# Peptides against a protein of PDB entry 3NZW: the designs that were tried, part 2

Target 1, 212 residues: chain A of PDB entry 3NZW
Amino acid sequence: TTTLAFRFQGGIIVAVDSRATAGNWVASQTVKKVIEINPFLLGTMAGGAADCQFWETWLGSQCRLHELREKERISVAAASKILSNLVYQYKGAGLSMGTMICGYTRKEGPTIYYVDSDGTRLKGDIFCVGSGQTFAYGVLDSNYKWDLSVEDALYLGKRSILAAAHRDAYSGGSVNLYHVTEDGWIYHGNHDVGELFWKVKEEEGSFNNVIG
Target 2, 222 residues: chain B of PDB entry 3NZW
Amino acid sequence: QFNPYGDNGGTILGIAGEDFAVLAGDTRNITDYSINSRYEPKVFDCGDNIVMSANGFAADGDALVKRFKNSVKWYHFDHNDKKLSINSAARNIQHLLYGKRFFPYYVHTIIAGLDEDGKGAVYSFDPVGSYEREQCRAGGAAASLIMPFLDNQVNFKNQYEPGTNGKVKKPLKYLSVEEVIKLVRDSFTSATERHIQVGDGLEILIVTKDGVRKEFYELKRD

## One batch from the design tools (peptide; aimed at target 2 P104)

Design b1_p8_2_s3 (made by RFdiffusion4, then SolubleMPNN; from b1_p8_2, 4 letters changed)
Fold by OpenDDE base, seed 2:
Structure b1_p8_2_s3 (fold): chain B 212 residues (1-212), chain C 222 residues (1-222), chain A 8 residues (1-8)
Amino acid sequence: as target 1 above (212 residues)
Amino acid sequence: as target 2 above (222 residues)
Amino acid sequence: GFWSFSLP
């Protein structure tokens, strides 16, 4: 798995692969590792598939309840804290989760929180999470600037996941790409890694470790 | 060391068509190297045009199916006989599975039916309740033999248009019910040849807007 | 087995 999110002048880019594994077995190439909690809030998934899927869905319900009770959208800070508090209650039980809660509120602006099953909750501008995270960081950190255009930022997110998919046996399938702004998240499609790889290789002249 | 789980073998397979879905399973039930039954159905009509199988440890599978059937019953009771949608069924099953997160049902669960638009739907679950809607899924003992075949024949993986130098993928299209049944039969016939835990009989449940029908085919008995 | 979205 490789998931990433980063803040820039144009909001937030979220990009994830779509491979699920069971040991050496590729269980699926098409899994959605982003949950759309509401039109302004996303959650990413790494770790146990069921743990992430179940509790982030649960989180969605809690966020909706907040909106109903408080008559306003939940903050990214509060949403991430709900999840963090939950997993902390289960500390030692064996949950496996590495998540990012990404969203926009008027109060906070574009915001990213990292939350894992160890009880860690971090606010930040750039996170890569998963077995392929170091590969993604290699590309992302080398090219990241706050002043990226939306187009360049989207490409950078996609390109970083592609790099991870190339090097990490546990990442692959496709890239799901999101752009989050004050108007909400925008889904920027599913990009098959097989097709994307050759396209990028040709256009960039990169991935020269592979003969075309 | 005590092992609370058994393995009763078998294989199951789901494929979604345009306006139908199929869930199939062999009828062999085994313990170790002994055949307990040559005809023990493991694919069930659960009502509301939903078919279900939970393959692996039969005791767990049966328990899960019974719980789900009961859930369907109570859903009708609570909601004035409203039909349970396939997506809602999937969510319910997730909760059933995850409710035993720390002592899981030792099963691979697949359900099949029609979505609210009348399109074929197949949902697959891991033992603790992660799930995904897919066009096809194999589960059980011979899943590793069958799933790659389905990738190739249902999703047309690694197939390209002739004369395009591998640049144009074979387009995706829905398969007819006849084509799907053929693929299912070929899958199980092949699996039976290579896996001792698969054989004896094949039961196929086909879900359409008109309801659930069943087909049965003999498999090798060795 | 369990489906995993692999972590480091």
Scores: peptide ipSAE 0.612, ipTM 0.869, DockQ to the pose 0.958
OpenDDE base, seeds 1, 3, 4, 5: peptide ipSAE 0.397, 0.398, 0.396, 0.387; ipTM 0.843, 0.852, 0.850, 0.844

Design b1_p8_2_s4 (made by RFdiffusion4, then SolubleMPNN; from b1_p8_2, 4 letters changed)
Fold by OpenDDE base, seed 2:
Structure b1_p8_2_s4 (fold): chain B 212 residues (1-212), chain C 222 residues (1-222), chain A 8 residues (1-8)
Amino acid sequence: as target 1 above (212 residues)
Amino acid sequence: as target 2 above (222 residues)
Amino acid sequence: MFWEFGLP
């Protein structure tokens, strides 16, 4: 798995692969590793598939309850804290989760929190999470600038996941791409890694370790 | 060391069509190298046009199916006989599975039916309740033999239009019921040849808007 | 048997 999120002048880019594995078996190439909690809030998934799906869905319910009770959208800080508190209660039970909670509120602006099953909760501008995270960081850190255009930022997110999919055996399938703004998240499609790889290779003259 | 789990073998697969879905399973039940039964059905009609199978440890599978059937019953009681949708069923099964997260049901679960738009739907679950809607899924002992075949024949993976120099993929299209049944039969006959835990009989449940139909075919008995 | 989204 490779998931990433980063803040830039145009908001937040979120990009994830879609491979699930069971040992050395590719269980699926089409898994959705982003949960759309509400129109302004996303969660990403790495670790145990069931742990992530179950508890991030649960988180969505808690966020909705907050909105009903308080008559306003939950903050990204509060949403991530709910999840962090939950996993902390299960500390030692064996949950496996590496998540990013990404969203926009008027109070916070574009915001990213990292939350994992160890109880770590971090606010930051750039996170890559998963077995392929170091590969993604290699590309992302080399090209990241706050002043990226939306187009360049989207490409950078997509390109970083592609690099990870190429080198990490546990990452692949496709890239799901999101842009989060003050108006909410926008889904920027599912990009098959096989097709994307050859396109990028041709356009960039990259991936020369592979003969076309 | 005591092992609370058994393995009763068998294989199941689901395929979704445009306006139908199929869930199939062999009827062999084994323990170790002994055949317990040559006809023990493991695919069930659960009502509301939902078919279900939980393959692996049969005791766990049966327990899970019973719980789900009971869930359907109570859903009707609580919601004025409202039909349980396939997506809601999937969510319910997730909760059943994850409720035993720390002592899991040792099964691979697949359900099939029609979504609210009348399109075929197949959902698959891992033992602790992660789930995904897919066009096809194989589970059980011979899943690793069948799933690649389904990738190729249902989703047309690695197939390209002739004369395009591999530049144009074979387009995705829905398969007819007849075509799906052929694929199911070929899958199980092939799996039976190469896996000792698969064989004896094949039971196929077909879900359409008109209800659930069952078909049975003999498999090798060796 | 369990599905995973790989972690380091």
Scores: peptide ipSAE 0.548, ipTM 0.828, DockQ to the pose 0.966
OpenDDE base, seeds 1, 3, 4, 5: peptide ipSAE 0.533, 0.545, 0.547, 0.538; ipTM 0.817, 0.833, 0.826, 0.826

Design b1_p8_3 (made by RFdiffusion4)
Pose (drawn by RFdiffusion4):
Structure b1_p8_3 (pose): chain A 212 residues (1-212), chain B 222 residues (1-222), chain P 8 residues (1-8)
Amino acid sequence: as target 1 above (212 residues)
Amino acid sequence: as target 2 above (222 residues)
Amino acid sequence: MLEITEPS
């Protein structure tokens, strides 16, 4: 698994791979590691497939309950805390999840929270989570500027996940892109590494190792 | 010490067609190197046009299927006999499985039917509720032998248009019920050849808008 | 298109 989300001039970029594993067994190449909590809230998934899916789906129901009760969209900070506090209640029971809650509110602007099963909760501009996180950091950190165009930022996030899908035996499948503005999240497609790699290699001239 | 889990072998397979779906499984049940039964059904019609199989530790698989069938019964009781759609059944199974997160049903579960558009549907589950909708899935002992074959023959993976210099992928035309039954039978004869826990018989459940049909085929008994 | 600098 490799997931990243970063803030920049144009909002937030979220990118994830789609590989699921059972050890060295590739269980699936087509899993959805991003959950649309609501039109302005996204959650990313890494770790235990069932823990992430179950608790993030549950988080969505908790956020919706907040909107019915308060007649107002839940903040990113509060939404990430609901998950953070829930996971904390289970500390020591073996839950396994590296998560990112990304969204936009007039009150907070573009906002990113890293939340994991250890109970750690961090607000930040850039996060890469999962077994492939360091590979994504390598490409993302060395090309990141606050002033990236929406187009360039979308590409960097995509390229970073691609770098991780290449080097990390436990990452791969396809790349799912998202862009977050004050009008909510915009899905930017599912890019199969099976074609995305060769296309990026030719157009970019990178991945100079692998023989084509 | 006491081990609450055992391994009863068996292999299951699910393929979704345009307007049908199939869920197949060998009828052999095993413990270690012995055969408990050469015919012990492992794929079930649970009503509302849903077939399911929970493969791994059989006691857990039976408890789960029994609990789900009762769930469909109560769904009718509580919702004015409304049909439980396959997507709804999948989310329901997720909660049943995750409900035992800290003492799991040790099973890999697959269900099949039609979605609300009448299209074929297959869902497969992790022991603790992780699930996804798919075109096909192999589960159980020979899953490692069969899933690669299905990626090739069902989803045409690694296959290209001849003479296109590997540039044009083989189109994803869709399989008929006849072509699917062939892939299923070949899959199980192959699995019976290479995996000692697979054999004796093959039972397929076909699901269409007209309901659930069953077909049976013998397998090598060695 | 954005130029990517690969790390060593």

Design b1_p8_3_s1 (made by RFdiffusion4, then SolubleMPNN; from b1_p8_3, 3 letters changed)
Fold by OpenDDE base, seed 5:
Structure b1_p8_3_s1 (fold): chain B 212 residues (1-212), chain C 222 residues (1-222), chain A 8 residues (1-8)
Amino acid sequence: as target 1 above (212 residues)
Amino acid sequence: as target 2 above (222 residues)
Amino acid sequence: MLKIKEPA
């Protein structure tokens, strides 16, 4: 798995691959590793598929309950804290989760929290999470600027996941791409790695380690 | 270490069509190298046009299916005989599975039916309740033999339009019920040849708007 | 049998 999220002048970019594995077996190439909690809030999934899917769906329910009770959308801080508190209660039980809670509220603006099953909760501007995270960081860190255009930021997110899909055997399938703005998240499509790779190689003159 | 799980073998397969879905399973039940039964059905009509199979350790599979059937019953009691939708069924099964997260049902679960738009639907689950809607899925002993075949023949992976230099993929299209049944039969006959835990009989449940139809075919009995 | 989205 490779997931990433970063803040920039235009909001948040979220990009993830779509491969799931069981050992050396590719279980799926079409996994949805982003949960759309509400129109303004996303969760990413790395680690145990069931742990992430179950508890992030549960988180969605808690966020909805918050909205009903408080007559206000939940903050990104509060949403991430709910998840963090939950996984911390299970510390030592064997949950495997690496997640980013990404969203926008009027109070916070665009916000990213990293939450994992070790109990770590971190607010930050840039995170890559998964077995391919270091490959993604290599591309992302080399090209990241706060002042990226939306177009360039979207491409950078997509390109970083592509790099990880290329080098990490546990990442691949496709890139799912999101842009989070003050008006909510926007889905920017599913990009099959099999097609995207050759397109990027040709346009950039990159990936010269591959013949073609 | 004590191992509470057995392995009763077998294989299951789901394929979604445009306005139908198919869930198939062999009828062989084994322990190690011994055939316990040549006809032990493992694909079940659970009501509300939902078919289900949980393949692996049969005791766990049977328990899970029984629990789900009860869940359907209680859903009717609690919601004025409302039909349980396939997506709601999938969510319910996730909770059944994840409720035993730390002592899992040792099964690969697949359900099939029609979604609320009347389109064929197949959902697959891991032992602890992660699930996805897919066009096709193989589960059980011979899943690794069948799934690549389904990738190629249902989802047309690695197929391109002739004369396009590999630039145009074969377009995705729904398969007819006849085509799907052919693929299912070919999958199981092939799996039977290469896996000792698959064989004896093939039971196919076909879900349409008119209900659930059942077909049976003989497999190799070696 | 467990599906994994490989962690960090």
Scores: peptide ipSAE 0.265, ipTM 0.830, DockQ to the pose 0.028
OpenDDE base, seeds 1, 2, 3, 4: peptide ipSAE 0.231, 0.245, 0.226, 0.249; ipTM 0.819, 0.835, 0.833, 0.827; seeds 1, 3 fail the geometry check

Design b1_p8_3_s2 (made by RFdiffusion4, then SolubleMPNN; from b1_p8_3, 3 letters changed)
Fold by OpenDDE base, seed 5:
Structure b1_p8_3_s2 (fold): chain B 212 residues (1-212), chain C 222 residues (1-222), chain A 8 residues (1-8)
Amino acid sequence: as target 1 above (212 residues)
Amino acid sequence: as target 2 above (222 residues)
Amino acid sequence: MLKIIEPK
């Protein structure tokens, strides 16, 4: 798995691969590693697929209950804290989760929290999470700046996941790409790695260690 | 150390068509190298046009299917005989599986039916309740033999239009029920040849708007 | 049989 999220002048970019594995077996190439909690809030999934899918779906329910009770959308801080508190209660039980809660509220602006099953909760501007995270960081960190255009930021997110998909055997399938703004998240498509790789190689003149 | 799990072998396979879905399973039940039964059905009509199979440790599979059938029953009691949709069934099964997260059902679960738009639907589950809707899925002993075949023949993976220098993928299209049945039969006959835990009989449940139809085919009894 | 989407 490789997931990433980063803040920039235009909001948040979220990009994830879609491969699931069971040992050396590729279980799926089409896993949805982003949960759309509400129109303004996303959760990413890395670790145990069931743990992430179950508890992030549960989180969605808690967020909806918050809206009903409080007559206001839940904050990104509060949503991430609910999840963090939950997984912390299971500390030592064997949950495996590495998640980013990404969203926008008027109160917070664009916000990213990292939450994992060890009980860590971090607010930050840039996170890559998964077995391919270091490959993604290699591309992302070398090209990131706050003042990226939306177009460049989207490409950078997609390109970083592609790098990880190329080098990490546990990442691949496709890139799912999101842009989060004050108006909510926008889905920017599913990009098959098999096609995307050759497109990027040709356009950039990159990946020269692969013969085209 | 005590091992609470057994392995009863077998293989299951789901494929979604445009307006139908199929869920198939062999009827062999084994323990180690001993055939317990040559005809032990493992694909079930659960009502509301939903078919289900949980393949692996048969005791766990049977328990899970019984629990789901009971869930359907109570759903009708609680919601004025409302039909349980396939997506709601999938969510319910996730909760059944994840409810035993720390002592899992040792099974690969697949359900098949029609979605609310009348299109074929297949959902697959891991032992602890991760699930996805897919066009096809193989589960059980010979899943690793069948799934690559389905990738190629259902989803047309690695197939390209002739004369395009590999630049144009073969377009996705739905298969007819006849084509799907052929693929299912070929999958199981092939798997039977290469896996000792697969064989004896093939039972196919076909879900359409008109209900569930069942077909049976002999497999090798070796 | 568990599906894993690997963390760091």
Scores: peptide ipSAE 0.368, ipTM 0.841, DockQ to the pose 0.028
OpenDDE base, seeds 1, 2, 3, 4: peptide ipSAE 0.336, 0.352, 0.351, 0.347; ipTM 0.833, 0.846, 0.845, 0.839; seed 4 fails the geometry check

Design b1_p8_3_s3 (made by RFdiffusion4, then SolubleMPNN; from b1_p8_3, 3 letters changed)
Fold by OpenDDE base, seed 5:
Structure b1_p8_3_s3 (fold): chain B 212 residues (1-212), chain C 222 residues (1-222), chain A 8 residues (1-8)
Amino acid sequence: as target 1 above (212 residues)
Amino acid sequence: as target 2 above (222 residues)
Amino acid sequence: MLKINEPK
């Protein structure tokens, strides 16, 4: 798995691969590793697929209950804290989760929290999470700046996942790409790695260690 | 150390068509190298046009299917005989599976039916309740033998239009029920040849808007 | 048999 999220002047970019594995077996190439919690809030999934899918779906329910009770959308801080508190209660039980809660509220602006099953909860501007995270960081860190255009930021997110998909055997399938703004998240498509790789190679003149 | 799990072998396979879905399973039940039964059905009509199979440890599979059938029953009681949709069934099964997260059902679960738009639907589950809707899925002993075949023949993976220098993929299209049945039969006959835990009989449940139809075919009894 | 999205 490779997931990433980063803040920039235009909001948040979220990009993830779609491969699931069971040991050396590729279980799926079409996993949805982004959960759309509400129109303004996303959760990413790395680790145990069931743990992430179950508890982030549960989180969605808790967020909806918050809205009903408080007559206001839940904050990204509060949503991430609910998840963090939950997994912390299971500490030592064997949950495997590495997740990012990404969203926008008026009070917070665009916000990213990292939450994992060890009980860590971190707010930050840039996170890559998964077995391919270091490959993604290699591309992302070398090209990131706050003042990226939306177009460049989207490409950078997609390109970083592509790098990880190329080098990490546990990542691949496709890139799912999101842009989060004050108006909510926008889905920017599913990009098959098999096609995307050759497109990027040609356009950039990159990946020269692969013969085309 | 005590091992609470057994392995009863077998293989299951789901494929979704445009306006139908199929869920198939062999009827062999084994323990180690011993055939317990040559005809032990493992694909079930659960009502509301939903078919289900949970393949692996048969005791766990049977327990899970019984629990789901009971869930359907109570759903009708609680919601004025409302039909349980396939997506709601999938969510319910996730909760059944994840409810035993720390002592899982040792099974690969597949359900098949029609979605609310009348299109074929197949959902697959891991032992602890991760699930996805897919066009096809193989589960059980010979899943690793069948799934690559389905990738190629259902989803047309690695197939390209002739004369395009590999630049144009073969377009996705739905298969007819006849084509799907052929693929299912070929999958199981092939799997039977290469896996000792697969064979004896093939039972196919076909879900359409008109209900569930059942077909049976002999497999090698080796 | 468990599906895993490899974590950090």
Scores: peptide ipSAE 0.332, ipTM 0.839, DockQ to the pose 0.028
OpenDDE base, seeds 1, 2, 3, 4: peptide ipSAE 0.207, 0.315, 0.311, 0.321; ipTM 0.826, 0.845, 0.844, 0.838; seed 1 fails the geometry check

Design b1_p8_3_s4 (made by RFdiffusion4, then SolubleMPNN; from b1_p8_3, 3 letters changed)
Fold by OpenDDE base, seed 2:
Structure b1_p8_3_s4 (fold): chain B 212 residues (1-212), chain C 222 residues (1-222), chain A 8 residues (1-8)
Amino acid sequence: as target 1 above (212 residues)
Amino acid sequence: as target 2 above (222 residues)
Amino acid sequence: MLKIKEPK
């Protein structure tokens, strides 16, 4: 898995691959590793598929209950804290989760929290999570600027996942891309790595370790 | 060391069509190298136009299916005989599976039916309840033999239009029920040849708007 | 034998 999220002048970019594995077996190439909690809040998944899928869906329910009770959308801080508190209760039980909670509220602005099954909860501007995270960081850190245009930011997110898909055997399939703004998240499509790789290689003159 | 799980072998697969879905399984039940039964159905009509199979350890599979059937029953009681949708069924099954997260059902679960738009739907589950809607999925002993075949023949993976130098993919299209049945039969006959835990018989459940139809075919018995 | 999916 490779997931990433970063803040920039235009909001938040979220990009993830779609491969799931069971050992050496490619279980799926089409896994949805972004959970759309509400129109303004996203969760990402790395680690155990069931753990992430189950508890982030559960988180969605908790967020909805908050809205019903408080007549206001839940903050990103509160949403991430709910998840963090939950996984901490299960500490030692064997949950495997590496998640990012990304969203926008008027109070917080665009916000990203990292939450994992070790009980870590971190607020930050840039996170890459999963077995391919270091590959993604290599590209992302080299090109990241706060002042990126939306177009460039989207490309950078996509390109970083592509790099990870190329080098990490556990990442691949496709890139799912999101842009989060004050108006909510916007889905920017599913990009098959097989096609995207050759396109990027040709346009950039990159990936020269592969002969076309 | 004591192992609470058994392995009863077998293989299942699901394929979704445009307005139908198919869930198929062999009828062989084994323990180690012994055939317990040559006809033990493992694909079930659960009502509300939902078919289900949980393949692996049969005791766990049967338990899971029974629990789901019971869930369907109570859903009707609680909601004035409302039809359980396939997506809701999938969510329910996730909860059944994840409820035993720390002592899992040792099964690969697949359900098939029609979504609320009347389109074919196949959902597959891992042992602890992660699930995904897919066009096709193989599970069980010979899944690794069949799934690549389905990738190629259902989703047309690695197929390109002739004369395009590999630049134009073969377009996706729905398969007819007849085509799907052919693929299912070819899958199981092939799997039977290469896997000792697959054989004896093939039962196919076909879900359409008109209900569930069953077909049976003989497989090799060696 | 049966493995869980790990979007690692």
Scores: peptide ipSAE 0.293, ipTM 0.840, DockQ to the pose 0.022
OpenDDE base, seeds 1, 3, 4, 5: peptide ipSAE 0.287, 0.239, 0.248, 0.268; ipTM 0.823, 0.837, 0.829, 0.833; seed 1 fails the geometry check

Design b1_p8_4 (made by RFdiffusion4; failed a check: the pose's geometry)
Pose (drawn by RFdiffusion4):
Structure b1_p8_4 (pose): chain A 212 residues (1-212), chain B 222 residues (1-222), chain P 8 residues (1-8)
Amino acid sequence: as target 1 above (212 residues)
Amino acid sequence: as target 2 above (222 residues)
Amino acid sequence: GLPEFWWY
């Protein structure tokens, strides 16, 4: 698994791979590692497939309950805390999840929270989570600027997940892109590495090692 | 010490057509190197046009299927006999499985039917509730032997239009019920050849708008 | 073998 989310001039970019594993067995290449909590909230998934899916779907129900009760959209900070506090209750029981809660509120602007099953909760501009996180950091960190165009930022996020899908035996499948503005998240497609790799290699001249 | 889990072998397979779906499984049940039964059904019609199989530790598989069938019964009782859609059944199974997160049903579960649009549907589950909708899925002992074949023959993976210099992918035309039954039977004869836990018989449940039909085929008994 | 948990 490789997931990333970063803040920049144009909001937030979220990118994830779609590989699921059972050890060295590729269980699936078409899993959804991003959950749409609501029109302005996204959650990313890494770790235990069932723990992430189950608790992030549950988080969505908790955020919806907040809106009914408070007649207001839940903040990113509060939403990430609900998950952080829940996971903390289970500390030591073996839950396994590296998560990112990304969203936008007038009150907070573009906001990213890293939340994991150790109970760690961190607000930040850039996060890469999962077995492939360091591979994504390598490409993302060396090309990141706050002033990236929406187009360039979407590409970098996509390129970074691609770098991870190439080097990390446990990452791959396809790339799912998202862009977050004050009008909510915008889905930017599912990009199969099976075609995305060769296309990027030709157009970019990178991946110079692999013979084409 | 006591081990609450055992392995009863078996292999299951699910393929979704445009307006149908199939869930197949061998009828052999095993413990270690012995055969407990050459015919012990492992794929079940649970009502509301849903078929399911929970393969792995059979006691767990039975308990789960029994609990789900009872769930459909109560769904009708509590919701004015409303039909349980396959998507709803999948989310329900997720909660049943995740409910035992700390003592799991040791099974790999697949269900099949039609979605609300009448299209074929297949869902497969992780032991603790992780699930996804798919075109096809192999589960159980021979899953590692069969899933690659299905990626090739069902989803046309790694196949290209001849003479297009590998530039044009083989189109994703869709399989008829006849073409699917062939792939299923071939899959199980192949699995029976290479995996010692697969054999004796093959039972297929076909699901259409008209309901659930069954077909049976003998397999090598060695 | 028994089925294994799926990981992301």

Design b1_p8_4_s1 (made by RFdiffusion4, then SolubleMPNN; from b1_p8_4, 3 letters changed; failed a check: the pose's geometry)
Amino acid sequence: GLPQEWWL

Design b1_p8_4_s2 (made by RFdiffusion4, then SolubleMPNN; from b1_p8_4, 3 letters changed; failed a check: the pose's geometry)
Amino acid sequence: GLPLPWWL

Design b1_p8_4_s3 (made by RFdiffusion4, then SolubleMPNN; from b1_p8_4, 3 letters changed; failed a check: the pose's geometry)
Amino acid sequence: GLPKEWWL

Design b1_p8_4_s4 (made by RFdiffusion4, then SolubleMPNN; from b1_p8_4, 3 letters changed; failed a check: the pose's geometry)
Amino acid sequence: GLPQPWWL

